Peptides against a protein of PDB entry 4IGA. Designs and how they scored, part 64

Target 1, 116 residues: chain A of PDB entry 4IGA
Amino acid sequence: KRVLIVDDAAFMRMMLKDIITKAGYEVAGEATNGREAVEKYKELKPDIVTMDITMPEMNGIDAIKEIMKIDPNAKIIVCSAMGQQAMVIEAIKAGAKDFIVKPFQPSRVVEALNKV

## One batch from the design tools (peptide; made by RFdiffusion4, then SolubleMPNN)

Design b1_p20_3_s2 (from b1_p20_3, 6 letters changed)
Fold by OpenDDE base, seed 2:
Structure b1_p20_3_s2 (fold): chain B 116 residues (1-116), chain A 20 residues (1-20)
Amino acid sequence: as target 1 above (116 residues)
Amino acid sequence: MMEEIEEREKKVRELVESLL
């Protein structure tokens, strides 16, 4: 399965890329904001998206909404900062399938990837 | 720290599950 990684932080994208790859998934691509995420989703048609919530240009909630318009069956895992409970709820309402709280263990990412 | 994260995840999950 191919994963689109969406996070404004280069370090987070790198970390997720390592975890995803070591878990036997392919990285379809990367996006640095919600607008790029929507564009890359259309382009790459990934099987799974890891979606940061707090991003410039377009936040993860809006990106989820736009992706769900494109593909109602999209498999989006939200990666949220600790304390963003309301935003996680909004992400799930928008169509996200699971969530991970930052900072996370690699095993938790793999678990989420395997569940969606 | 990790335990607190797990507890928060659990609480959010419980809330999410209540909405589904």
Scores: peptide ipSAE 0.266, ipTM 0.781, DockQ to the pose 0.453
Fold by OpenDDE base, seed 1:
Structure b1_p20_3_s2 (fold): chain B 116 residues (1-116), chain A 20 residues (1-20)
Amino acid sequence: as target 1 above (116 residues)
Amino acid sequence: MMEEIEEREKKVRELVESLL
């Protein structure tokens, strides 16, 4: 399966890329904000999206809503910071399939990838 | 630290499951 990685932090994208590739998934591409995420989703048609919540230009929740308009079957895993419980709930209501809390263990990311 | 994160994640998951 091919994964689109969405996070404004370059370090976080690098970390996720390492985890995803070591788990036997392919990285379809990367996006640095919610607008780029929507554009890359259309372009790449990934099987899975890892979606940061707090991003410039467009946040992850708005990106989820736009992706779900394009593909109601999208498989989105939200990556949230500690204390973002309300935003995680909003992301799930918007159509996200699972969530991961930062900081995370690699095994937790792999579990989420395998579940969706 | 990681145990506290896992416990928080569990609470959010339980809440999410109650809403779905």
Scores: peptide ipSAE 0.263, ipTM 0.780, DockQ to the pose 0.473
Fold by OpenDDE base, seed 4:
Structure b1_p20_3_s2 (fold): chain B 116 residues (1-116), chain A 20 residues (1-20)
Amino acid sequence: as target 1 above (116 residues)
Amino acid sequence: MMEEIEEREKKVRELVESLL
């Protein structure tokens, strides 16, 4: 399965790429904001998206809503910061299939990838 | 403080899992 990684932090994208690749998944591509995420979803048609919530331009919630308009069957895993419980609930309401909390263990990312 | 946040995260996880 191919994964689109969405996070504004280059370090976080690198970390997720390592975890995803070591778990036997392919990285379809990367996006640095919610607008790029929507564009890359259309272009790459990934099987799974890891979506950061805390992006400065277009946030992850808006990106989820736009991706769900394109593909109602999209498999989106939200990555949230500690204390963002309300944003996690909003992400699930928007159509996200699972969530992970930062900082995360690699095993938790793999569990989420395998679940969706 | 950290334990309280972790407990809230657990409750949100339980809620989310009930919605999935």
Scores: peptide ipSAE 0.247, ipTM 0.768, DockQ to the pose 0.292
Fold by OpenDDE base, seed 3:
Structure b1_p20_3_s2 (fold): chain B 116 residues (1-116), chain A 20 residues (1-20)
Amino acid sequence: as target 1 above (116 residues)
Amino acid sequence: MMEEIEEREKKVRELVESLL
């Protein structure tokens, strides 16, 4: 399965890429913001999306909503910071299938990838 | 620290699952 990684932090994208690749998934591509995420989803048609929802100056929930309009069957795993319970709930309501809290262990990412 | 994160994640999951 092919994964689109969405996070504004280059370090986080790198970390996720390593985890995803070592787990036997393919990285379809990367996006650095929610607009790019929607564009890359259309272009790459990934099987799974990891979506940061704690990006400053951007509502990651809007990116989820736009992807769900394109593909109602989209498999989005939300990555959230500690204390962002309300945003996680809104992400799930918007159509996200699972969530992971940062900081996370690699095994937790793999579990989420295997579940969706 | 990691155990606390896992416990918080579990609580959020339980809450989310109760809303779905």
Scores: peptide ipSAE 0.274, ipTM 0.785, DockQ to the pose 0.485

Design b1_p20_3_s3 (from b1_p20_3, 6 letters changed)
Fold by OpenDDE base, seed 1:
Parts: structure tokens; sequence; C-alpha cells
Structure b1_p20_3_s3 (fold): chain B 116 residues (1-116), chain A 20 residues (1-20)
């Protein structure tokens, strides 16, 4: 399965890329904001998306909503430092299939990739 | 700190399971 990685932090994209690749997944591409995530989703048609919430240009919640309009079957895993209950509810309501709080263990990301 | 992070992670996992 091919994964689109969406995070504004270059370090976080590198970390996720290492986890995803070591777990036997392919990295379809990377995006640095929610607008680029929507564009890359259309272009690459990934099987899974890892989505940050706090990004410039377009936040992860709005990116989830726009991706779900394009593909209602999209498999989006949120990875965010914003672990408040209201944010989790809003992400799942937008169409996310999981929510991983930063900092996370690699095993938690692998579990989410295998479950969606 | 570590326990609080792990507790928050489990709280979010449980909330996701309740919402799906």
Amino acid sequence: as target 1 above (116 residues)
Amino acid sequence: MLREIEERQREVEKLVEELL
C-alpha cells in the first residue's frame, strides 16, 4: 500500500517516512500543508494518508474534509500534537479513521497503517 | 510526564474506538 505523508515539519515527515518504509509500505509522496495534501491526493491516489492538523495555508481538518469530498473511501490517519477530545471528535467527524497523539511510538503508527 | 503522555494516548485510542 502507498502512503501520502502530510506534515509541515520536515523532521516529522522524515520520521513517518522511516516508520512507513520499515513497516513494508511505500511512500507515495509528501505534502507540507493541507492545500498541497489535497492536490497530492488527486495526483498520486494514495491508499493511506497520514495527516497533521496544525499546518499553514490549510489545516488538517479542512484537508480531511476536501479529501473526503474527492474520495469518500479515503483512509486518513491523523498524527497531531493536538490530542484534545474536541479535536479528536472533529477529525473523526471529518472522516479520519484514526488519531495518533504526538509524541508517538513507531508501533502505534504501524498498528494504524495495518488497521485502516 | 511519560505516564501522562501514555494516559493521553490511551484516552484518545478509547475515544476513537467509541466514535467509529
Scores: peptide ipSAE 0.718, ipTM 0.942, DockQ to the pose 0.863
Fold by OpenDDE base, seed 4:
Structure b1_p20_3_s3 (fold): chain B 116 residues (1-116), chain A 20 residues (1-20)
Amino acid sequence: as target 1 above (116 residues)
Amino acid sequence: MLREIEERQREVEKLVEELL
């Protein structure tokens, strides 16, 4: 399966890329904000998206909503430092299939990739 | 600190399971 990685932090994209590839997944591409995430989703048609929330241009919640309009079957895993219950509820309500709080263990990302 | 992070992780995992 191919994964689109969405995070404004280059370090976080690098970390997720290492986890994803070591787990036997392919990286379809990267996006640095929610606008790029929507564009890259249309272009690449990934099987899974890892989505940050706090990004410039377009936040991850709005990116989830726009991706779900394109593909109601989209498999989006949120990866965010914003682990408040309200944010989790908002992300799941927008269409996310999991929510991973930063900092995370690599195993938690692998479990999410395997479950969606 | 570490325990609080792990507790928050488990709370979020449980909340996701309750919502899906």
Scores: peptide ipSAE 0.709, ipTM 0.940, DockQ to the pose 0.854
Fold by OpenDDE base, seed 2:
Structure b1_p20_3_s3 (fold): chain B 116 residues (1-116), chain A 20 residues (1-20)
Amino acid sequence: as target 1 above (116 residues)
Amino acid sequence: MLREIEERQREVEKLVEELL
């Protein structure tokens, strides 16, 4: 399965790329904001998306909503420092299949990738 | 600090399970 990694932080994209590849997944591409995530989803047609929430231009919640309009079967895992109950509810309501709070263990990301 | 992070992670995991 191919994974699109979406995060504004280059360090976080690098960390997720290492976890994803070591777990036997392919990295389809990277995006640095929600607009680029929607564009890359159309271009690359990934099997899974890892999505940050707090990004410039377009936030992760709006990116989830736009991706779900393109593909109602999209498999989106949120990876965010924002672990507030309201944000979790909003992400799941938008169409996310999981929510991982930063900082996270690599095993938690692998479990989410295998479950979706 | 570490326990509070782990507690928050478990709280979010539980909430996701309740919502799906």
Scores: peptide ipSAE 0.719, ipTM 0.942, DockQ to the pose 0.851
Fold by OpenDDE base, seed 3:
Structure b1_p20_3_s3 (fold): chain B 116 residues (1-116), chain A 20 residues (1-20)
Amino acid sequence: as target 1 above (116 residues)
Amino acid sequence: MLREIEERQREVEKLVEELL
C-alpha cells in the first residue's frame, strides 16, 4: 500500500517515512500543508494518508474534509501533538480512521497502518 | 513524563475506539 505523508515539519515527514518504509509500505509522496495534501491526494491516489493538524494555509481538519469529498473511502490517520478530546472528536467526525498523539512510538504508527 | 504520555496515548486510543 502507498502512503501520503502530510506534515509541515521536515523532521516529522522524515521520521514517518522511515517508519512507513520499514513496515513494508511505499511512500506515495509528501505534503507540507492541507492545500498541498488535497492536491497530492488527487494526483497520487494514495491508499493511506498520515495527516498533521496544525499546518499553515489549511489545517488538517479542513484537509480531511476536502479529501473525504474526493474519496469517501479515504484512509486517514491523524498524527498530531494536539491530543485534546475535542480535537480527536473533530478529526474522527471529519472522517479520520485513527488519531495518534505526538510523541509516538513507531509500533503505534505500524498498528494504525495495518488496521485502516 | 513518560508514563503521562503513555496514559494520554491510551486515553486517545480508547476515545477513537468509542467513536468508530
Scores: peptide ipSAE 0.718, ipTM 0.942, DockQ to the pose 0.889

Design b1_p20_3_s4 (from b1_p20_3 with S1M T2M E3K K13E E18K)
Fold by OpenDDE base, seed 2:
Structure b1_p20_3_s4 (fold): chain B 116 residues (1-116), chain A 20 residues (1-20)
Amino acid sequence: as target 1 above (116 residues)
Amino acid sequence: MMKEIEERQKEVEELVEKLL
């Protein structure tokens, strides 16, 4: 399966790329904001998306909503430092299949990738 | 700090399972 990685932090994209590839997944591409995420989803047609929430241009919640309009079957895993209950509820209501709080264990990301 | 992070992870996992 191919994964689109969405995070404004280059370090976090690198960390997720290492976890994803070591787990036997392919990285389809990367995006640095929610607008790029929507564009890359259309272009690359990934099987899974890892989505940050706090990004410039377009936040992760709006990116989830736009991706779900394109593909109602989209498999989106949120990876965010914002672990507040309200944010978790908003992400799941938008169409996310999981929510991982930063900092996370690599095993938690692999578990989420395998479940979606 | 580490314990509080683990507790927060668990709370979020339990909330996700309740919402799905």
Scores: peptide ipSAE 0.714, ipTM 0.941, DockQ to the pose 0.822
Fold by OpenDDE base, seed 3:
Structure b1_p20_3_s4 (fold): chain B 116 residues (1-116), chain A 20 residues (1-20)
Amino acid sequence: as target 1 above (116 residues)
Amino acid sequence: MMKEIEERQKEVEELVEKLL
């Protein structure tokens, strides 16, 4: 399966790429904000998306909503430092299938990839 | 510090499981 990685932090994209690749998934591409995430989803048609929330241009919640309009079957895993209950509820309501709080262990990301 | 992170992670996992 192919994964689109969405995070404004280059270090976080690198970390997720290493985890995803070591778990036997392919990296379809990367995006640095929610607008690029929507564009890359249209272009690449990934099987899974890892989505940050706090990004410039367009936040992760709005990116989830726009991706779900394109593909109601989209498999989106949130990876965010914003672990507040209200944010988790908002992300799941938008269409996310999981929410991983930063900092995370690699095993938690692999578990989410295998479950969605 | 590590325990409080693990507790918060678990609370979020339980919340996701309840919402799905």
Scores: peptide ipSAE 0.712, ipTM 0.940, DockQ to the pose 0.883
Fold by OpenDDE base, seed 4:
Structure b1_p20_3_s4 (fold): chain B 116 residues (1-116), chain A 20 residues (1-20)
Amino acid sequence: as target 1 above (116 residues)
Amino acid sequence: MMKEIEERQKEVEELVEKLL
């Protein structure tokens, strides 16, 4: 399966890339904001998306909503420092299939990738 | 700190499971 990685932090994208590839997944591409995430989703048609919430241009919640309009079957895993219950509820209501709070263990990302 | 992060992770996992 191919994964689109969406995070504004280059370090976080590198970390997720290492976890994803070591777990036997392919990295389809990367995006640095929610606008790029929507564009890359259309272009690459990934099997899974890892989505940050706090990004410039377009936040992760709006990116989830736009991706779900393109593909109602999209498999989106949120990875965010914003672990508040309200944010979790909002992300799942937008169409996310999981929510991982930062900082996370690599095993939690692998579990989410295998479950969606 | 580490335990509080682990507790927060678990609370979010349990919340996701209730919402799906």
Scores: peptide ipSAE 0.708, ipTM 0.940, DockQ to the pose 0.888
Fold by OpenDDE base, seed 1:
Structure b1_p20_3_s4 (fold): chain B 116 residues (1-116), chain A 20 residues (1-20)
Amino acid sequence: as target 1 above (116 residues)
Amino acid sequence: MMKEIEERQKEVEELVEKLL
């Protein structure tokens, strides 16, 4: 399966890329904000998306909503430092299939990739 | 710190399972 990685932090994209590839997934591409995430989703048609929430231009919640309009079957895993209950509820309500709080263990990301 | 992070991770996992 092919994964689109969405995070404004280059370090986090690198970390997720290493986890994803070591788990036997392919990296479809990367996006640095929610607008690029929506564009890259249309272009690349990934099987899975890892989505940050706190990004410039467009936040991850709005990006989830726009991706779900394009593909109601989209498989989105949130990876965010914003682990408040209200944010988790908002992300799942938007269409996310999981929510991983930063900092996370690599195993938690692999479990989420395997479950969606 | 580490224990509080692990507790928060578990709380979020349980919340996701409840919402799906």
Scores: peptide ipSAE 0.717, ipTM 0.941, DockQ to the pose 0.870

Design b1_p20_4_s1 (from b1_p20_4, 10 letters changed)
Fold by OpenDDE base, seed 5:
Structure b1_p20_4_s1 (fold): chain B 116 residues (1-116), chain A 20 residues (1-20)
Amino acid sequence: as target 1 above (116 residues)
Amino acid sequence: SAIEEKHEEVRKLVEELLSK
């Protein structure tokens, strides 16, 4: 399966890319904000999306909503920081299928990828 | 730990939402 990685932090994207590829998944592409995420989803049609919550231009919640309009069957895993419980819940209500917390634990990331 | 407890709390809430 192909994964679109969405995060404004290059280091976070790099870390996820390493975990994703080592787990046997393919990286479809990367996005650095919510607007770019929507654009890349249309372009790449990935199987799974890892979506950071707090981003410039468009936040992760709004990006999830827009992607769900494009593809109601989208498989989105939201990436959150500590203290963002309310936003995680909002992301799930918007259509996200799971969540992972920063700093990322490789086993948890893989579990989420396999579950969605 | 407090962090682990918060994670579990969120997991339970997510499971409830996804079960609808």
Scores: peptide ipSAE 0.207, ipTM 0.749, DockQ to the pose 0.467
Fold by OpenDDE base, seed 3:
Structure b1_p20_4_s1 (fold): chain B 116 residues (1-116), chain A 20 residues (1-20)
Amino acid sequence: as target 1 above (116 residues)
Amino acid sequence: SAIEEKHEEVRKLVEELLSK
């Protein structure tokens, strides 16, 4: 399966890419903001999306909503930080299928990928 | 740990939402 990685931090994208590829998944592409995420989803038609929602300058919830409009069956895993429970809940209500918490645990990331 | 416990609490909430 192909995964679109969304995060403004290059280091975080690299970390996820490593985990995802070692788990046997393919990286469809990367996006650095919500608008790009929506565009890349249309372009690449990935099987799974990892979506960062910890960025204060980006409304990750809006990105999720837009992707869900494009594909109601989209498989989105939100990436959050501890203390962002409200945002995680909001993301799930918007259509996200699971969540992973930073700092990432490889086993948890793989579990989420396999579950959705 | 405290962090693990907090994560578990969130997981329970999410699972309840996803169960519908």
Scores: peptide ipSAE 0.224, ipTM 0.754, DockQ to the pose 0.514
Fold by OpenDDE base, seed 1:
Structure b1_p20_4_s1 (fold): chain B 116 residues (1-116), chain A 20 residues (1-20)
Amino acid sequence: as target 1 above (116 residues)
Amino acid sequence: SAIEEKHEEVRKLVEELLSK
């Protein structure tokens, strides 16, 4: 399966890329913000999206909503921090299928990928 | 741990939402 990685931090995208590829998944591409995520989803048609919602400057919830409009069957896993419980719940209500919390362990990322 | 407990609380809420 092919994964679109969305995160404004290049380091975090790199970390996820390593975990995802080692787990036997393919990285379809990367996006650095919500708008780019929507564009890349249309372009790449990935099987799974990892969506960072930790940064307040990143409108991850709106990105989820827009992707769900494009593809109601989209499989989106949100990535957040402990202080973002409300946003995680909002992301699920918007259509996300699972979540992982930063700092995350590779095993938890893999579990989420396998589950969706 | 306290952090794991918080994670579990969120997981439970998410699972309930996803079960609908």
Scores: peptide ipSAE 0.217, ipTM 0.750, DockQ to the pose 0.492
Fold by OpenDDE base, seed 2:
Structure b1_p20_4_s1 (fold): chain B 116 residues (1-116), chain A 20 residues (1-20)
Amino acid sequence: as target 1 above (116 residues)
Amino acid sequence: SAIEEKHEEVRKLVEELLSK
């Protein structure tokens, strides 16, 4: 399966890419914001999206909603930080299928990828 | 730990939503 990684932090994308590829998944591409995420989803047609919702000036929930309009069967895993419980809940309500919390535990990332 | 408990609370809430 192919994964689109969305995060404004290059370091976070790099870490996820390493975890994802070592788990046997392919990285379809990367996006650095919600708008780019929607564009890349259309372009790459990934099987799974990891979506950062911790970006201060970016509404990851809106990106989820837009992707769900494109593909109601989209498999989106939100990536959050501690203290972002409300946003995680909103992301799930918007259509996200699971969540992982930073700092990433590789086993949890893989578990989420396998379950969606 | 408090952090682990907080994570678990979120997991429970999410599971409740996803189980609908």
Scores: peptide ipSAE 0.217, ipTM 0.748, DockQ to the pose 0.432

Design b1_p20_4_s2 (from b1_p20_4, 7 letters changed)
Fold by OpenDDE base, seed 1:
Structure b1_p20_4_s2 (fold): chain B 116 residues (1-116), chain A 20 residues (1-20)
Amino acid sequence: as target 1 above (116 residues)
Amino acid sequence: MEIEERHKEVQELVEKLLAE
């Protein structure tokens, strides 16, 4: 399966890329904000998306909503430092299939990838 | 709250929401 990695932090994208690749998945591409995420989703048609929440231009919640308009079957895993209940509820309501709080263990990401 | 406890609570919340 191919994964689109969305995070405004280069280090986080690098970390996720390592985890995803070691787990046997392919990285379809990367996006640095929600607007890019939507564009890359259309372009790359990935199987899975890892989505940050706090990003410039367009936040992750809005990106989830836009991607779900494009593909109601999108498989989106949120990875965010904002693990408040309200944010989790909002992300799942928007269409996300999981929510991983930063900092996380690699095994948690792999578990999410295998589950969606 | 410890990190592990926080992660567990979020996971349980997600599972609950998806089951609704």
Scores: peptide ipSAE 0.714, ipTM 0.937, DockQ to the pose 0.736
Fold by OpenDDE base, seed 4:
Structure b1_p20_4_s2 (fold): chain B 116 residues (1-116), chain A 20 residues (1-20)
Amino acid sequence: as target 1 above (116 residues)
Amino acid sequence: MEIEERHKEVQELVEKLLAE
């Protein structure tokens, strides 16, 4: 399966890429903000998206909503430092299938990838 | 709150929400 990685932090994208590839998934592409995420989703039609929340241009919640308009069957895993219950609820209500709080164990990401 | 406890609470919340 192909994964679109969305995070404004280059280091985080690199980390996720390593985890994703070692788990046997392919990286479809990367995005650095929510607007790019929506555009890349349209372009690449990935199987899975890892989505940061706090990003410039467009935040992850809005990106989730826009992607869900494009593809109601999108499989989006949130990876965020914003692990407050209210944020989790908002992300899941927007359409996310999981919410991983930073910092995280690689195994947690793999579990999410395998489950969505 | 410990990191592990926080993560567990989030996981449980996600599971609850997805089951609704």
Scores: peptide ipSAE 0.711, ipTM 0.937, DockQ to the pose 0.727
Fold by OpenDDE base, seed 3:
Structure b1_p20_4_s2 (fold): chain B 116 residues (1-116), chain A 20 residues (1-20)
Amino acid sequence: as target 1 above (116 residues)
Amino acid sequence: MEIEERHKEVQELVEKLLAE
């Protein structure tokens, strides 16, 4: 399966890329904000998306909503430092299939990839 | 609370929401 990695932090994208590839998944591409995420989803048609929340231009919640309009079957895993219950509820309501709070263990990401 | 405890709470919340 192919994964689109969305995060404004280069270090985080690198970290996720390492986890994803070592787990046997392919990286379809990367995006640095919600607007790029939507564009890349259309272009690459990935099987899974890892989505940050706090990003410039367009936040992760809005990106989830837009991607779900494009593909109601999109498999989006949120990875965010903001683990408040209200944020989790908002992300799942928008269409996300999981919510991983930073900092996280690599095994947690792999578990999410395998589950969605 | 401990980080691991917070993560477990989030996981349980996600499972609950997806089951609704």
Scores: peptide ipSAE 0.710, ipTM 0.936, DockQ to the pose 0.735
Fold by OpenDDE base, seed 5:
Parts: sequence; C-alpha cells; structure tokens
Structure b1_p20_4_s2 (fold): chain B 116 residues (1-116), chain A 20 residues (1-20)
Amino acid sequence: as target 1 above (116 residues)
Amino acid sequence: MEIEERHKEVQELVEKLLAE
C-alpha cells in the first residue's frame, strides 16, 4: 500500500517515512500543508494518508474534509501534537480513522497503518 | 497527565467515536 505523508515539519516527514517503509509500505509522496495534501491526493491516489493538524495555508482538519469530498473512502490517520479531546473529536468527525498523539512510538503508527 | 495515559485516553476516545 502507498502512503501520502502530510506534515509541515521536515523532520517529522522523515521520521514517518522511515517508519512507513520499514513496515513494508511505500511512500507515495509528501505534502507540507493541507492545500498540498489535497492536490497530492488527487495526483497520487494514495491508499493511506498520515495527516498533521497544525499547518500553514490549510490545516489538517480542513484537508481531511476536502479529501473526503474527493474520496469518501479515504483512509486518513492523524499524527499531531494537538491531542486534546476536542481536536480528536473534530478530526474523527471530519473523517479520520485514527488519531496518534505526538510524541509517539513507531509501533503505534504501524498498528494504525495495518488497521485502517 | 503522563504521556502513556494520554495515549490510552485518545485511543479509547477514537474507538468510541468510530463505534457510533
């Protein structure tokens, strides 16, 4: 399966790329904000998306909503430092299938990838 | 709140929401 990685932090994208590839998944591409994420989803047609929340241009919640308009069956895993209950609720209601709070263990990401 | 406890609470919340 192919994964689109969305995070404004280069280090975080690098970390997720390592986890994803070691788990046997392919990295379809990367995006640094929500607008890029929507564009890349259309272009790359990934199987899974890892989504940050706090990003410039367009935040992760809005990106989830836009991707769900494009593909109601999209599989989106949120990875964010914004672990407040209200944010979790908002992300899941927008269409996300999981929410991983930063900092996280690599095994948690792998479990999410395998489950969605 | 410890990080491990926070992770557990979030996971439980996600599971609850997805079951609705």
Scores: peptide ipSAE 0.712, ipTM 0.937, DockQ to the pose 0.723

Design b1_p20_4_s3 (from b1_p20_4, 11 letters changed)
Fold by OpenDDE base, seed 3:
Structure b1_p20_4_s3 (fold): chain B 116 residues (1-116), chain A 20 residues (1-20)
Amino acid sequence: as target 1 above (116 residues)
Amino acid sequence: SAIEEKHEKVRKLVEELLSK
């Protein structure tokens, strides 16, 4: 399966890419903001999306909503930080299928990928 | 650890939401 990685931090994208590829998944592409995420989803038609929602300058919830409009069956895993429970809940309500909390545990990331 | 416990609490909460 192919995964679109969305995060404004290059280091975070790199870390996820490593985990995802070692788990046997393919990285479809990367996006650095919500608008790019929507565009890349249309372009690449990935099987799974990892979506960062911890960025204060980006409304990750809006990106999720837009992707869900494009594909109601989209498989989105939100990436959050501790203390962002409200945002995680909002993401789930918007259509996200699972979540992973930073700092990432490789086994948890793989579990989420396999579950959705 | 404290971090692991907090993460587990969040996981339980979200799992309950997803199961509905």
Scores: peptide ipSAE 0.206, ipTM 0.742, DockQ to the pose 0.468
Fold by OpenDDE base, seed 5:
Structure b1_p20_4_s3 (fold): chain B 116 residues (1-116), chain A 20 residues (1-20)
Amino acid sequence: as target 1 above (116 residues)
Amino acid sequence: SAIEEKHEKVRKLVEELLSK
């Protein structure tokens, strides 16, 4: 399966890319904000999306909503910080299928990928 | 740890939502 990685932090994208590839998944592409995430989803049509919540231009919640309009069957895993419980809940309500809390362990990422 | 505890709290909340 192909994964679109969305996060404004280059280090986070790098970390996720390493975990994803080592787990046997393919990286479809990367996005640095919510608007780019929506654009890349249309372009790449990935099987799974890892979505950061707090980003410039467009936040992860709005990106999830837009992607769900494009593909109601989208498989989105939201990536959140410790103090973003409310936003995680909002992401799930918007259509996200799972979540990962930063800092995360590689095994948790793999578990989420396999589950969605 | 405090981090693990927070993670578990979030997991429980999400599981409740996903179970609907």
Scores: peptide ipSAE 0.165, ipTM 0.720, DockQ to the pose 0.621
Fold by OpenDDE base, seed 2:
Structure b1_p20_4_s3 (fold): chain B 116 residues (1-116), chain A 20 residues (1-20)
Amino acid sequence: as target 1 above (116 residues)
Amino acid sequence: SAIEEKHEKVRKLVEELLSK
């Protein structure tokens, strides 16, 4: 399966890419913001999306909603930080299928990828 | 730990939502 990684932090994308590829998944591409995420989803048609919702000036929930309009069966895993419980709940309500919390635990990332 | 308990609360809430 191919994964689109969305995060404004290059370091976070790099870490996820490493975890994802070592788990046997392919990285379809990367996006650094919500707009790019939607564009890349259309372009790459990934099987799974990891979506950062901790970006201060970016609404990851809106990106989820837009992707869900494109593909109601989209498999989106939100990536959150400690203290972002409310946003995680909102992301799930918007259509996200699961969540992982930063700092990433590789086993939890893989578990989420396998379950969606 | 407090952190783990906090994570678990979120997991439970999410599971409740996804189970609908």
Scores: peptide ipSAE 0.202, ipTM 0.742, DockQ to the pose 0.432
Fold by OpenDDE base, seed 1:
Structure b1_p20_4_s3 (fold): chain B 116 residues (1-116), chain A 20 residues (1-20)
Amino acid sequence: as target 1 above (116 residues)
Amino acid sequence: SAIEEKHEKVRKLVEELLSK
């Protein structure tokens, strides 16, 4: 399966890329904000999206909503910090299928990928 | 741990939402 990685931090995208590829998944591409995520989803048609919602400036929730409009069957896993419980719940209500919390362990990322 | 407990609470809420 092919994964679109969305995170404004290059380091975080790199970390996720390593975990995802080692787990046997393929990285379809990367996006650095919510708007780019929507465009890349249309372009790449990935099987799974990892969406960072830790920073509100990324408009992660809005990106989820827009992707769900494009593809109601989109499989989105949100990535957040511990202080973002409300945003995680909002992301799920918007259509996300699972979540992981930063800092995350590779095993938890893999579990989420396998589950969706 | 306290962190895991917080995570578990969120997971439970999410699972309930996803079950609908």
Scores: peptide ipSAE 0.202, ipTM 0.743, DockQ to the pose 0.497

